# Peptides against a protein of PDB entry 3VZA, part 107

Target 1, 98 residues: chain A of PDB entry 3VZA
Amino acid sequence: RVERLCKSKELFEERLGLEIRRIHNEQLQFIFRHIDHKDPDKPYMFTLSINEQGDYEVTSCTPPLDCISEFQLKVRETNNFSAFIANIRKAFTALSFK
Target 2, 62 residues: chain B of PDB entry 3VZA
Amino acid sequence: AAYVTQLYYKISRIDWDYEVEPARIKGIHYGPDIAQPINMDSSHHSRCFISDYLWSLVPTAW

## One batch from the design tools (peptide; made by RFdiffusion4, then SolubleMPNN)

Design b2_p21_8_s2 (from b2_p21_8, 12 letters changed)
Fold by OpenDDE base, seed 3:
Formats: sequence, C-alpha cells, structure tokens
Structure b2_p21_8_s2 (fold): chain B 98 residues (1-98), chain C 62 residues (1-62), chain A 21 residues (1-21)
Amino acid sequence: as target 1 above (98 residues)
Amino acid sequence: as target 2 above (62 residues)
Amino acid sequence: VFIPEEDPSQSDELLKKLLER
C-alpha cells in the first residue's frame, strides 16, 4: 500500500533523523539530522555510489570524516551496510562535540 | 517508495507500529538473536534524544 | 523474543536497485 509506504518513510526520516535521496549520476545521498543537540536541524551528509567495479564508493562527505575511507573499506569487506551507516552517524556525532 | 523503506529496515532493523497515535513511538527492533520492543512517548524527549536512542539499538560491529 | 539471524549482506541487491537507472 502506497499510504503505508509513505508513512513509513516519514516515520523513519523523523525518528532516525535520516533522509535518503537519489541524486544525479546514480548516487544516494544520506542526510543525518538530530546529531547536534544544540542545532538539531544541522545536516551531516555523505553520498554513495557503486563504481564500475561494483564496489561501494563514498563520493562526498560533509563535514569531512577522516574515518570515512576506512568505513568504505570495511563495508566492502563485510557488506554490513547497517554497521556502515551506524558508524558514520557515530562519527558525525563525535565530530559534533569538537 | 518501496525500496527506500526497505533500505531503512535494512539499516535500522526497526519495524514501526503504524496503528498507534503519532505521539507514541512504538515498534520492534530486530537484533541478531532477539527482538526488542520500542515504546516511547515522544512528548517526553527531544528529537535528538529519540534519534540517539534508536540508533543506539543498531550494532556498529562490522 | 528470539528471531532468526539475518545476513547483513542482503542489502547489496537492494542498494543496486536503488542506484539503478
């Protein structure tokens, strides 16, 4: 049902503070909010594609994360996409504390 | 969309209860071995706390 | 409540579909 799917998406976006968008050049954009408790609407985002070799590739990360390359390697090795996203959020959270 | 909602589930392993009032955050988190209920009153928490709590349910081990 | 363990690699096909033209 379309109505349930729309509601599901909205609930996930609000409750997880994670928006997922399809953007140009066959990429997915992941936008985290609710990271900074002092500025809940401040976005933390990265974009992801699958390169010609079939590997996950992070094409951008804003703000930049020094651990993103390692996470890219880990997700390629494990295919644990859940851990990949969760670790990125954890890293963004740590960054928000400066 | 169907695919994005499926992706949310693949990421979070959360299944929402869609029949409750909006102020009630109710669902189930499916861990590797056990399912854990989610049942929160959103009026008692900030948006950031809610998100942090839900993400804390998601394991970060590779 | 015990549930069957799920393979995290199952997300691969879904991601490919999302990135498909």
Scores: peptide ipSAE 0.408, ipTM 0.936, DockQ to the pose 0.050
Fold by OpenDDE base, seed 2:
Structure b2_p21_8_s2 (fold): chain B 98 residues (1-98), chain C 62 residues (1-62), chain A 21 residues (1-21)
Amino acid sequence: as target 1 above (98 residues)
Amino acid sequence: as target 2 above (62 residues)
Amino acid sequence: VFIPEEDPSQSDELLKKLLER
């Protein structure tokens, strides 16, 4: 089972171009690649925690996204984490064209 | 890896067929109402195209 | 193949576990 899970994770990482890391201070780091077709390995990333109020909090975003604060609000309202991540990727994609 | 793979599923709603050959991207995407198969030959597409395609399956409506 | 609707908030508990020290 462990081997299957590891393989599954690797498949997700490569195919979605999304790596998820646990980092210090109880945070998750989300690293998107395969965003810029001219530079597929260029990372687009953000970090996420749950604050003392129990709310999702984006603690960093690189490169910065103008919409990230709105997305944070939306995910707090809806708890639609899937849409949250997908919208962030969409925003990074749009940014890569500038 | 159990929790992170579960998170990937919660994000993407994709379940991979992990037993197929590496060049075959095979799985099932579970939409809100309908499940659709994924079955791609990775050698026919760029990594970026594959990722873009898979992410296109994920709804962005809040 | 049709599937039942899932609550998107189901990720919350999972995220909490992932963020747990």
Scores: peptide ipSAE 0.441, ipTM 0.938, DockQ to the pose 0.051
Fold by OpenDDE base, seed 1:
Structure b2_p21_8_s2 (fold): chain B 98 residues (1-98), chain C 62 residues (1-62), chain A 21 residues (1-21)
Amino acid sequence: as target 1 above (98 residues)
Amino acid sequence: as target 2 above (62 residues)
Amino acid sequence: VFIPEEDPSQSDELLKKLLER
């Protein structure tokens, strides 16, 4: 099972172009690649925590997204974490065309 | 790794078929209404295309 | 772009919280 779990993570990382890391201060870092077709390895990242109130909090976003604060509000309201991540990727994709 | 893989499923709703050859991207996407099969030959597509396609399966409606 | 290394010493608490929601 351990081998399967490791393989699963690797498959998701490669196929979705999304890496998820545990980093300092109880945060998760989400690293998107395969965004820019001209530079597939270019990372697009954000970090996430849960604050003292129990709410999702984006602690960083690189490159910056104008919509990230709105998405943080939306995920707090809807609790749709899947849409939250997918919309961030969509926003990064749109940004890569500029 | 268990929690991370569970998080990937929470995000993507994809379950992979782990028994096929590495170049075959095979699995099931569990949408809100029906499950749809995934079956691609990765050697015939760019990494970016594959990722874009898979993410296109994930609804963005809040 | 700087990408920090994963810290395996971190607990799974945040992941658990996310999955429980």
Scores: peptide ipSAE 0.674, ipTM 0.958, DockQ to the pose 0.882
Fold by OpenDDE base, seed 5:
Structure b2_p21_8_s2 (fold): chain B 98 residues (1-98), chain C 62 residues (1-62), chain A 21 residues (1-21)
Amino acid sequence: as target 1 above (98 residues)
Amino acid sequence: as target 2 above (62 residues)
Amino acid sequence: VFIPEEDPSQSDELLKKLLER
């Protein structure tokens, strides 16, 4: 089981170009790679926590995204975390062309 | 590890086939309506293309 | 194969577990 879980994680990390880390102060760090085709290893990342009200809160975004605050509102309204992550990746992708 | 793997599934809705050779990207994407097979030869594509393709399977509608 | 759409809010409890101290 442990071996399968480790392999699964590795496959997701490489194939999706998404790494997920637990970091200090009860946060998750999401690191996207494979965004910039000219520099596949360039990281695009954001951190996420749950605030005292129980709401998702983006605590950082590097590089910054103009749409991140709107996405935070949307995920709070819908709880569609899949769409949340996918839209962030789409936004990072768009940013990489500028 | 179990939680993060579950999170990857919640995000992507992809279930990998773990028994195939490493160069084969094989699995199933469970979309809102139908399940679609994934079956790619990684040697034919860049890492960026593969990621872009897989993410294209994930709906962005809220 | 038709797959009923899973409630996306199910990720909430999972995220809480991941963020739990």
Scores: peptide ipSAE 0.418, ipTM 0.936, DockQ to the pose 0.051

Design b2_p21_8_s3 (from b2_p21_8, 12 letters changed)
Fold by OpenDDE base, seed 4:
Structure b2_p21_8_s3 (fold): chain B 98 residues (1-98), chain C 62 residues (1-62), chain A 21 residues (1-21)
Amino acid sequence: as target 1 above (98 residues)
Amino acid sequence: as target 2 above (62 residues)
Amino acid sequence: VEIPEEDPSQSNELLQKLLSK
């Protein structure tokens, strides 16, 4: 099972172009690749924590996204974490064309 | 690894078929209404195209 | 862009919280 779990993680990372890391201060780092077709390994990333109120809080976003604050609000309202991540990726994709 | 794979499923709602050859991207995306089969030959597509396609399966409606 | 290394000791609870929602 451990071997399968490792394989699963690798498949998700490669196929989705999304790496998830646990970093300092109780944060998760989400690293998107495969965004820029001309530079597939160029990372687009954000970090996330749960604040004292128990709410999702984006602690960084590189490159910056104008919509990230709105998405943070939306995920708090809807608790739709999947849509949250997907919308961020969509926003990064749009940014890569500028 | 168990938690991160669970998180990947929570995000993508994709369940992979782990028994196929490495070049075959096979699985199921579980949408709110229907299940969408995934069955691709990775050698026929760029990494970016594959990722874009898979993410296109994930609803963005809040 | 430099990517920070993983720090498992501080992030497991956060991951569990995320998964619970």
Scores: peptide ipSAE 0.330, ipTM 0.922, DockQ to the pose 0.831
Fold by OpenDDE base, seed 2:
Structure b2_p21_8_s3 (fold): chain B 98 residues (1-98), chain C 62 residues (1-62), chain A 21 residues (1-21)
Amino acid sequence: as target 1 above (98 residues)
Amino acid sequence: as target 2 above (62 residues)
Amino acid sequence: VEIPEEDPSQSNELLQKLLSK
């Protein structure tokens, strides 16, 4: 099971181009790659926590997204975490086209 | 890695086939109503294309 | 962009919280 779990993580990281890290102060860091076809290794990142109210809170976004606050609101309203992550990736993709 | 893999599934709704050769990207995406098979030869696509394709399976409607 | 290292000491609770939603 442990071996499969490790393999699973590796497959997701490579195939989705999404790395998920646990970082300081009870945060998750989401690192997207494979966004810019001309620079596949360029990272697009955001960090996420659960605040004192129990709500999703984006604590950083690099590069910045003007839509991130709206997405934070949406995920709090819907709890659709999948759509939240997918929309962020979509926004990063759009940003990569300048 | 159990929790992170669970999170990946929560995000993508993809279940990989772990018994195939490394160059084969095989799995199932579980949409709201339909399960969609995934079966790609990674040697025929760029990393970006593969990622874009897989993410295209994930609904963005809130 | 520099990416910080994972801090394994704090993260399990957050994962559970996220997975529960």
Scores: peptide ipSAE 0.337, ipTM 0.922, DockQ to the pose 0.844
Fold by OpenDDE base, seed 1:
Structure b2_p21_8_s3 (fold): chain B 98 residues (1-98), chain C 62 residues (1-62), chain A 21 residues (1-21)
Amino acid sequence: as target 1 above (98 residues)
Amino acid sequence: as target 2 above (62 residues)
Amino acid sequence: VEIPEEDPSQSNELLQKLLSK
């Protein structure tokens, strides 16, 4: 089971180009790669926590996204975490074309 | 590892076939109404294309 | 860009909360 779980994580990381890390101060770090076709290893990342009210809170975003605050509001309203992550990746992709 | 893999499924709704050769990207994407098979030869595509394609399966509607 | 090391001792609660939503 442990071996299967490790393999699963590796497959998701490579195929989705998304690494999820647990970091200090009770945060999750989401690292997107495979965004820029000319620089596939360039990371696009954000960190996420749950604040004292129990709401999702983006604590950092690199590179910055103008839409990140709106997405934070949307995920709080809808609880659609999948759409939240997918829309962030979509926004990072849009940045790579500028 | 169990929690993070569960999170990956929560995000992507993809379940991989772990019994195939490494070059074969095989699995199932579970959409809100239908399930779609995934079956790709990774040697025919760039890493970026593969990722873009898989993410295109994930709805962005809130 | 440097990526911080994982700190599992302080992040499990958040992960579980995310999975519960």
Scores: peptide ipSAE 0.329, ipTM 0.921, DockQ to the pose 0.804
Fold by OpenDDE base, seed 3:
Structure b2_p21_8_s3 (fold): chain B 98 residues (1-98), chain C 62 residues (1-62), chain A 21 residues (1-21)
Amino acid sequence: as target 1 above (98 residues)
Amino acid sequence: as target 2 above (62 residues)
Amino acid sequence: VEIPEEDPSQSNELLQKLLSK
């Protein structure tokens, strides 16, 4: 089972182009690649924490997204974490064309 | 790794087939209404195309 | 862009919280 879990993580990372890291101060770092077709390894990333109220909080976003604050509000309202991540990737994709 | 893989599933709703050759991207995407098979030959596509395609399966409606 | 290294000791609770929602 452990072997499959490790393989699963690797498959998700490569196929989705999404790496998830645990970083300091109880944060998760989400690193998107495969966004820019001209530079597939260029990272688009944000960090996420759970604040004292138990709410999702985006602590950084690189490059910055104008819509990230709205997405944070939406995920708090809906708890639709899947849509949250997918919308961020969509926004990064749109940004890569600018 | 169990928690992060669970998170990947929570995000993507994809369950991979782990018994196929590495070049074959095979699995199932579980949408809100129906399950759809995934079956791609990675040698026929760019990494970006593959990722874009898989993410296109994930609904963005809140 | 520099990507910081993973810190495995401080995010398990966060993962659980995320998975619970």
Scores: peptide ipSAE 0.334, ipTM 0.923, DockQ to the pose 0.842

Design b2_p21_8_s4 (from b2_p21_8, 13 letters changed)
Fold by OpenDDE base, seed 3:
Structure b2_p21_8_s4 (fold): chain B 98 residues (1-98), chain C 62 residues (1-62), chain A 21 residues (1-21)
Amino acid sequence: as target 1 above (98 residues)
Amino acid sequence: as target 2 above (62 residues)
Amino acid sequence: VEIPEEDPSQSNSLLEKLLSL
């Protein structure tokens, strides 16, 4: 089971170009790659936590996204975390063309 | 690793077929309407194309 | 860009919350 789980993570990381890391202060770091076709390994990343009120909070975003605060609001309202991540990736993709 | 794997599924709704050769990207995307098969030869595509394609399967509607 | 070390040994309430959705 452990071997399968490790394999699963590796497949997701490579195929989606998304690495998810548990980091200090009970945060999750999401690192997108394969965004810029000219530089596939360039990372686009954000960190997420839960604030004292129990709400999702983006604690960093690199490069910065103008829409990230709106997405944070949307995910709090809808709890649609899948759409949250997908929209962030879409935003990073759009940014890579500028 | 278990929790992260579960989170990947929560995000992508993709279930991989782990019994195929490494060059074969095979799985199922479970959308709200109809489950769609994924079956790609990775040697025919760039890493970026593959990722873009897979993410295109994930709805962005809130 | 710097990528911090992973900390899998720590409990993560965020991850637990996300998986409860």
Scores: peptide ipSAE 0.561, ipTM 0.943, DockQ to the pose 0.808
Fold by OpenDDE base, seed 5:
Structure b2_p21_8_s4 (fold): chain B 98 residues (1-98), chain C 62 residues (1-62), chain A 21 residues (1-21)
Amino acid sequence: as target 1 above (98 residues)
Amino acid sequence: as target 2 above (62 residues)
Amino acid sequence: VEIPEEDPSQSNSLLEKLLSL
């Protein structure tokens, strides 16, 4: 089971270009790679927590996204976490075109 | 690791085929409609293209 | 940018919430 779980995580990380990290203070860090085709290893990341009211809160976003506050509102309303992550990746992709 | 892999599934709705050669990206995407097979030769594509393609399977509608 | 250390051994209420959706 341990071997299978490790393999599964590695496949998701490489194929989706998404690393998910459990970090201090009950937070999750999401690190996107494979965004910039000229620099596939360049990280685009955000950190998520639950605030005192129990709502999702983005505590950091690097590079910053103008749309992140709206996405935070949308995920609170819909609980569609899949769309939340996918839209953030789409926004990072758009930002990478410099 | 189990919890993180479960989260990956909740995000992507992809189930990988773990019994194929490493160069073969094979699995199933379980979207709201009919399940779609994934079957790619990684040697034919860049890492960025592969990721972009897989994410294109994930709906962005709220 | 330096990223914080991963802590998989610690409980995470956010992860539990996400998995319950």
Scores: peptide ipSAE 0.560, ipTM 0.943, DockQ to the pose 0.730
Fold by OpenDDE base, seed 4:
Structure b2_p21_8_s4 (fold): chain B 98 residues (1-98), chain C 62 residues (1-62), chain A 21 residues (1-21)
Amino acid sequence: as target 1 above (98 residues)
Amino acid sequence: as target 2 above (62 residues)
Amino acid sequence: VEIPEEDPSQSNSLLEKLLSL
């Protein structure tokens, strides 16, 4: 089972081009790759935490996204985390064309 | 690793077939209304195309 | 781009919250 879990993580990382990392201060880092077809390994990333009020808070976003604050608001009201991540990836993709 | 793997599922709603050959990307995406099979030969596509395709399966509606 | 070191030993209430959704 442990081997299967490790394999699962690797498959998700490679196929989705998304790495999820637990980092300091109870944060999660989401690193997207495979965004720029001309530079597949270029990372697009953001970090997430829970603030003192218990709300999701994006603590960093590299490169910055104009829409990230709106997405943060949306995920707080909908709790649709899947859509949150998918929309961020879409936004990074759009940014890569600029 | 288990927690992160579970999070990947919550995000993507994809369940992989772990018993196929490495070059085969096989699984099921469980959408809100209908499940879609995934069955790709990875050698026929770029990594970026594969990722873009898989993410295209994930709804962006809030 | 600098990527911080992973810290799997630390408890993560955010991860637990996300998994409870």
Scores: peptide ipSAE 0.550, ipTM 0.942, DockQ to the pose 0.812
Fold by OpenDDE base, seed 2:
Structure b2_p21_8_s4 (fold): chain B 98 residues (1-98), chain C 62 residues (1-62), chain A 21 residues (1-21)
Amino acid sequence: as target 1 above (98 residues)
Amino acid sequence: as target 2 above (62 residues)
Amino acid sequence: VEIPEEDPSQSNSLLEKLLSL
C-alpha cells in the first residue's frame, strides 16, 4: 500500500502540476507548476492555515493575486475547497498571460 | 502520503488507474452528477496541456 | 522562489479539517 500511495502522490503531482506540502505551524503549501507553457517549472504557490477563529486563511501567495482575499471569503462561506483550489489555479493561469 | 492523496482526490475528484503504463494517463473524474473516463497518451501532449485539461474537469462554481 | 522544508512529522489540524469536508 505504501508503494501505491507514493505512486498516487507522484501521479497527482505530475499530472495536475500541483504539489502539496505540510510545513511549519500546521500550514499547507500548494505549489502549482505547468501554469506557464513557456516556463512549465515556474512555481505559483500559496500557503494556507486555520486562524484563531477556525477559518481558512491564506498566509502567503506568490505571485500575489488580487482575487485571493475574495476566494478566501468564498471558501469560508461554501467550504468548497475544490473550487477554491481550481479558481486559484485559474487566476494564476490568467496572471501568466503577461 | 495517504492524507495528501486523499486531499488530491477531494480537490480533483480524479481516481487514477495505477496499473497502466506510465505513458497512459487513465482514470475517472467524478463530477457532481456524472463520471467521465480519462484516457490520454501523455506522449501526444505537453505537460502543461495535460494539466490544463485535467483542471478543466474541476468545476469552479462555488 | 524559495520553498520551505516539508514537515510531515507534525500533526496538522488544517489537513484534518480539509479531509473532514
Scores: peptide ipSAE 0.562, ipTM 0.944, DockQ to the pose 0.790

## One batch from the design tools (peptide; made by RFdiffusion4, then SolubleMPNN)

Design b2_p22_1_s1 (from b2_p22_1, 11 letters changed)
Fold by OpenDDE base, seed 2:
Structure b2_p22_1_s1 (fold): chain B 98 residues (1-98), chain C 62 residues (1-62), chain A 22 residues (1-22)
Amino acid sequence: as target 1 above (98 residues)
Amino acid sequence: as target 2 above (62 residues)
Amino acid sequence: RRAELDKEDVLELLRKILSAPP
């Protein structure tokens, strides 16, 4: 089972181009790759925590996204975490064309 | 890896067939209404295309 | 009801990940 889970994780990382890492101070780092077709390994990332109120909080975003604050609001309102992540990737994709 | 793998599923709603050959991207995307099979030959596509395609399966409506 | 359970599952899942030992 452990081997299966590890392989599954690797498949997700490669195929979605999304790495999820726990970092210091109880944060998750989401690292998107495969965004820029000219530089597939270029990382687009943000970090996430759950604040004292129990709400999702984006603690960093690199490169910065103008829409990230709105997305944070939306995910707090809807609790649609899937849409939250997908919209961030969509925004990073749009940014890669600038 | 268990919790992270579960998180990937919660995000993507994709379940991989991990036992197929490495060049075969096979799985199922579970949408809210219809489950869609995924079956791609990775040698036919760039990594970026594959990722873009898979993410296109994920609804962005809040 | 199921949708709400799914949302709660995500939050609980995140908490488990965030609270896991290094």
Scores: peptide ipSAE 0.645, ipTM 0.944, DockQ to the pose 0.486
Fold by OpenDDE base, seed 5:
Structure b2_p22_1_s1 (fold): chain B 98 residues (1-98), chain C 62 residues (1-62), chain A 22 residues (1-22)
Amino acid sequence: as target 1 above (98 residues)
Amino acid sequence: as target 2 above (62 residues)
Amino acid sequence: RRAELDKEDVLELLRKILSAPP
């Protein structure tokens, strides 16, 4: 089962172009690749924590997104984490078209 | 890895077929109303196209 | 209730991931 789980994670990472990492100060880093078709390995990333109130908190976003604060509000209101991640990727994709 | 893979499922609602050859991207996307199969030949598409396609399956409505 | 369950599920997953060292 461990082997299957490892393979599953690798498939998600490659096919979705999304890596999830645990980083310092109890944060998760979400790294999107395959955004820029001219530079598929270029990372677009944000970091996330759970604050003392139990709410999602975006602690960084690189490159910055004007909509990230609104998305943080929306995910707190709707609890739709899937839409949260998908909308961030959509925003990064739009940003890649300078 | 179990929790991370579960998180990927919560995000994407995709379940992969792990028994298929690497060149075949096969799985099921579980939408709100209907489950739809995924079945792609990776050799026919770029990595970016594949990712874009898969993410297009994920609804962005809040 | 469904929305709350979804939140709890994801939050629990995130907390479990966050419990691991960096």
Scores: peptide ipSAE 0.646, ipTM 0.944, DockQ to the pose 0.420
Fold by OpenDDE base, seed 4:
Formats: sequence, C-alpha cells, structure tokens
Structure b2_p22_1_s1 (fold): chain B 98 residues (1-98), chain C 62 residues (1-62), chain A 22 residues (1-22)
Amino acid sequence: as target 1 above (98 residues)
Amino acid sequence: as target 2 above (62 residues)
Amino acid sequence: RRAELDKEDVLELLRKILSAPP
C-alpha cells in the first residue's frame, strides 16, 4: 500500500504538474509547474490555510493573481475545491502568456 | 502521503493505472456526467501538453 | 474502500493534512 501511495503521488505530481506541500503554520503550498510551455519548470504557487472561522484562506500567491480573492470567496460559497484549484491554474496559465 | 493522494483525487477526480509502464499515461477521470478514459503515450507529448490536457478534464464551473 | 474515501469531506481532509508535520 505504501508503495502504491508513493507511486500515485509521483504520478500526480509529474502528470498534473502540481506539487502539494505541508509548510509552516498549518499551511498547504500548491506548486504548479508545466504552466509556461517556454519554461516548464517555472513554478506558480499559492499557499492555503483554514482560518479561525474554518474558512479557506489564501495566505500567499506567487505570482500574484488579481482574481485570487474572488476565487477564495467562490470556494467558500460553493465548497467546490476542485474548481477552485482548476481556476487558479487557469489563471496562472493566462498570466504566463502576458 | 495517503491524505495527499486523496486530496489529488478530490482535485482532479483522476484514478491512475499505476501498473502500466511509465511511458503510458493511463487512468480514468470521473466527471459529473461521464467517466473519461485516459490513455496517452507520454513520448508523443510535452510535459506541458500532458498537464494542460489533464487539467482540461477538470470542470471550472463553480 | 474507494467509496469510503469519496465520502471524506474536503475540509476534513485538509484539516487532517494541515495537522500533520511539514
């Protein structure tokens, strides 16, 4: 089981170009790669926590996204975490073309 | 790693076939309406294309 | 087992991850 879990994680990381790390102060770091086709290894990342009210809170975003605060509101309203992550990736992708 | 793997599934709704050779990207995406088989030869595509394609399977509607 | 995992709320899953050591 451990081997399968490790393999699965590696497959997700490589194929989705998404790494998920637990970092300090009870935060998750989401690192997107494979965004910029001219620089596939360039990271696009944000960090996430759950605040005192139990709500999703984006604690950082690099590079910054104008839409990130709206996405935070949307995920709190809909609880659609999948769409939240996918929309962030889409926004990073759009940013990479500028 | 178990919880992180579960999180990947909650995000992507993809279940990988981990017993296939590394060059074969095989799995199933479980969308709200239809299950989409995934079966790609990684040697035919860039890493960016593969990622873009897989993410295109994930709906962005809130 | 997969069905059981699918019952896991994302928020609860995140809490479990966030409570783990970095």
Scores: peptide ipSAE 0.643, ipTM 0.942, DockQ to the pose 0.759
Fold by OpenDDE base, seed 3:
Structure b2_p22_1_s1 (fold): chain B 98 residues (1-98), chain C 62 residues (1-62), chain A 22 residues (1-22)
Amino acid sequence: as target 1 above (98 residues)
Amino acid sequence: as target 2 above (62 residues)
Amino acid sequence: RRAELDKEDVLELLRKILSAPP
């Protein structure tokens, strides 16, 4: 099972171009790659925590996204974490064309 | 790793067939109404295309 | 198994991940 889980994680990382890391201060770092077709390894990332109120809180976003605050609100309202991540990737993708 | 893989599933709703050859991207995407197979030859596509395609399977409606 | 998990489990899942060491 451990082998399967590890392999599954690696497949997700490579195929989705999304790495998820636990970093300091109880935060998760989401690192998107494969965004810019001209620079596939260029990272687009944000960090996430759960605040004292138990709400999703984006603690950083690099490069910055104008829509990130709205997405944070939306995920708090809908609890649709999948859409949250997917929309962030879509926003990063749009940003890569500018 | 267990929790992270579960998180990937909750994000993507993809379940990989991890027993196939590395060049084969095979799995199932579970949508709300229907499950769709994924079956790609990775050698025929760029990494970016593959990622874009897979993410296109994930609904963005809140 | 996975199909029986709902979106409300995400927060709990994240808490479990966030409680783990880096």
Scores: peptide ipSAE 0.645, ipTM 0.944, DockQ to the pose 0.681; fails the geometry check

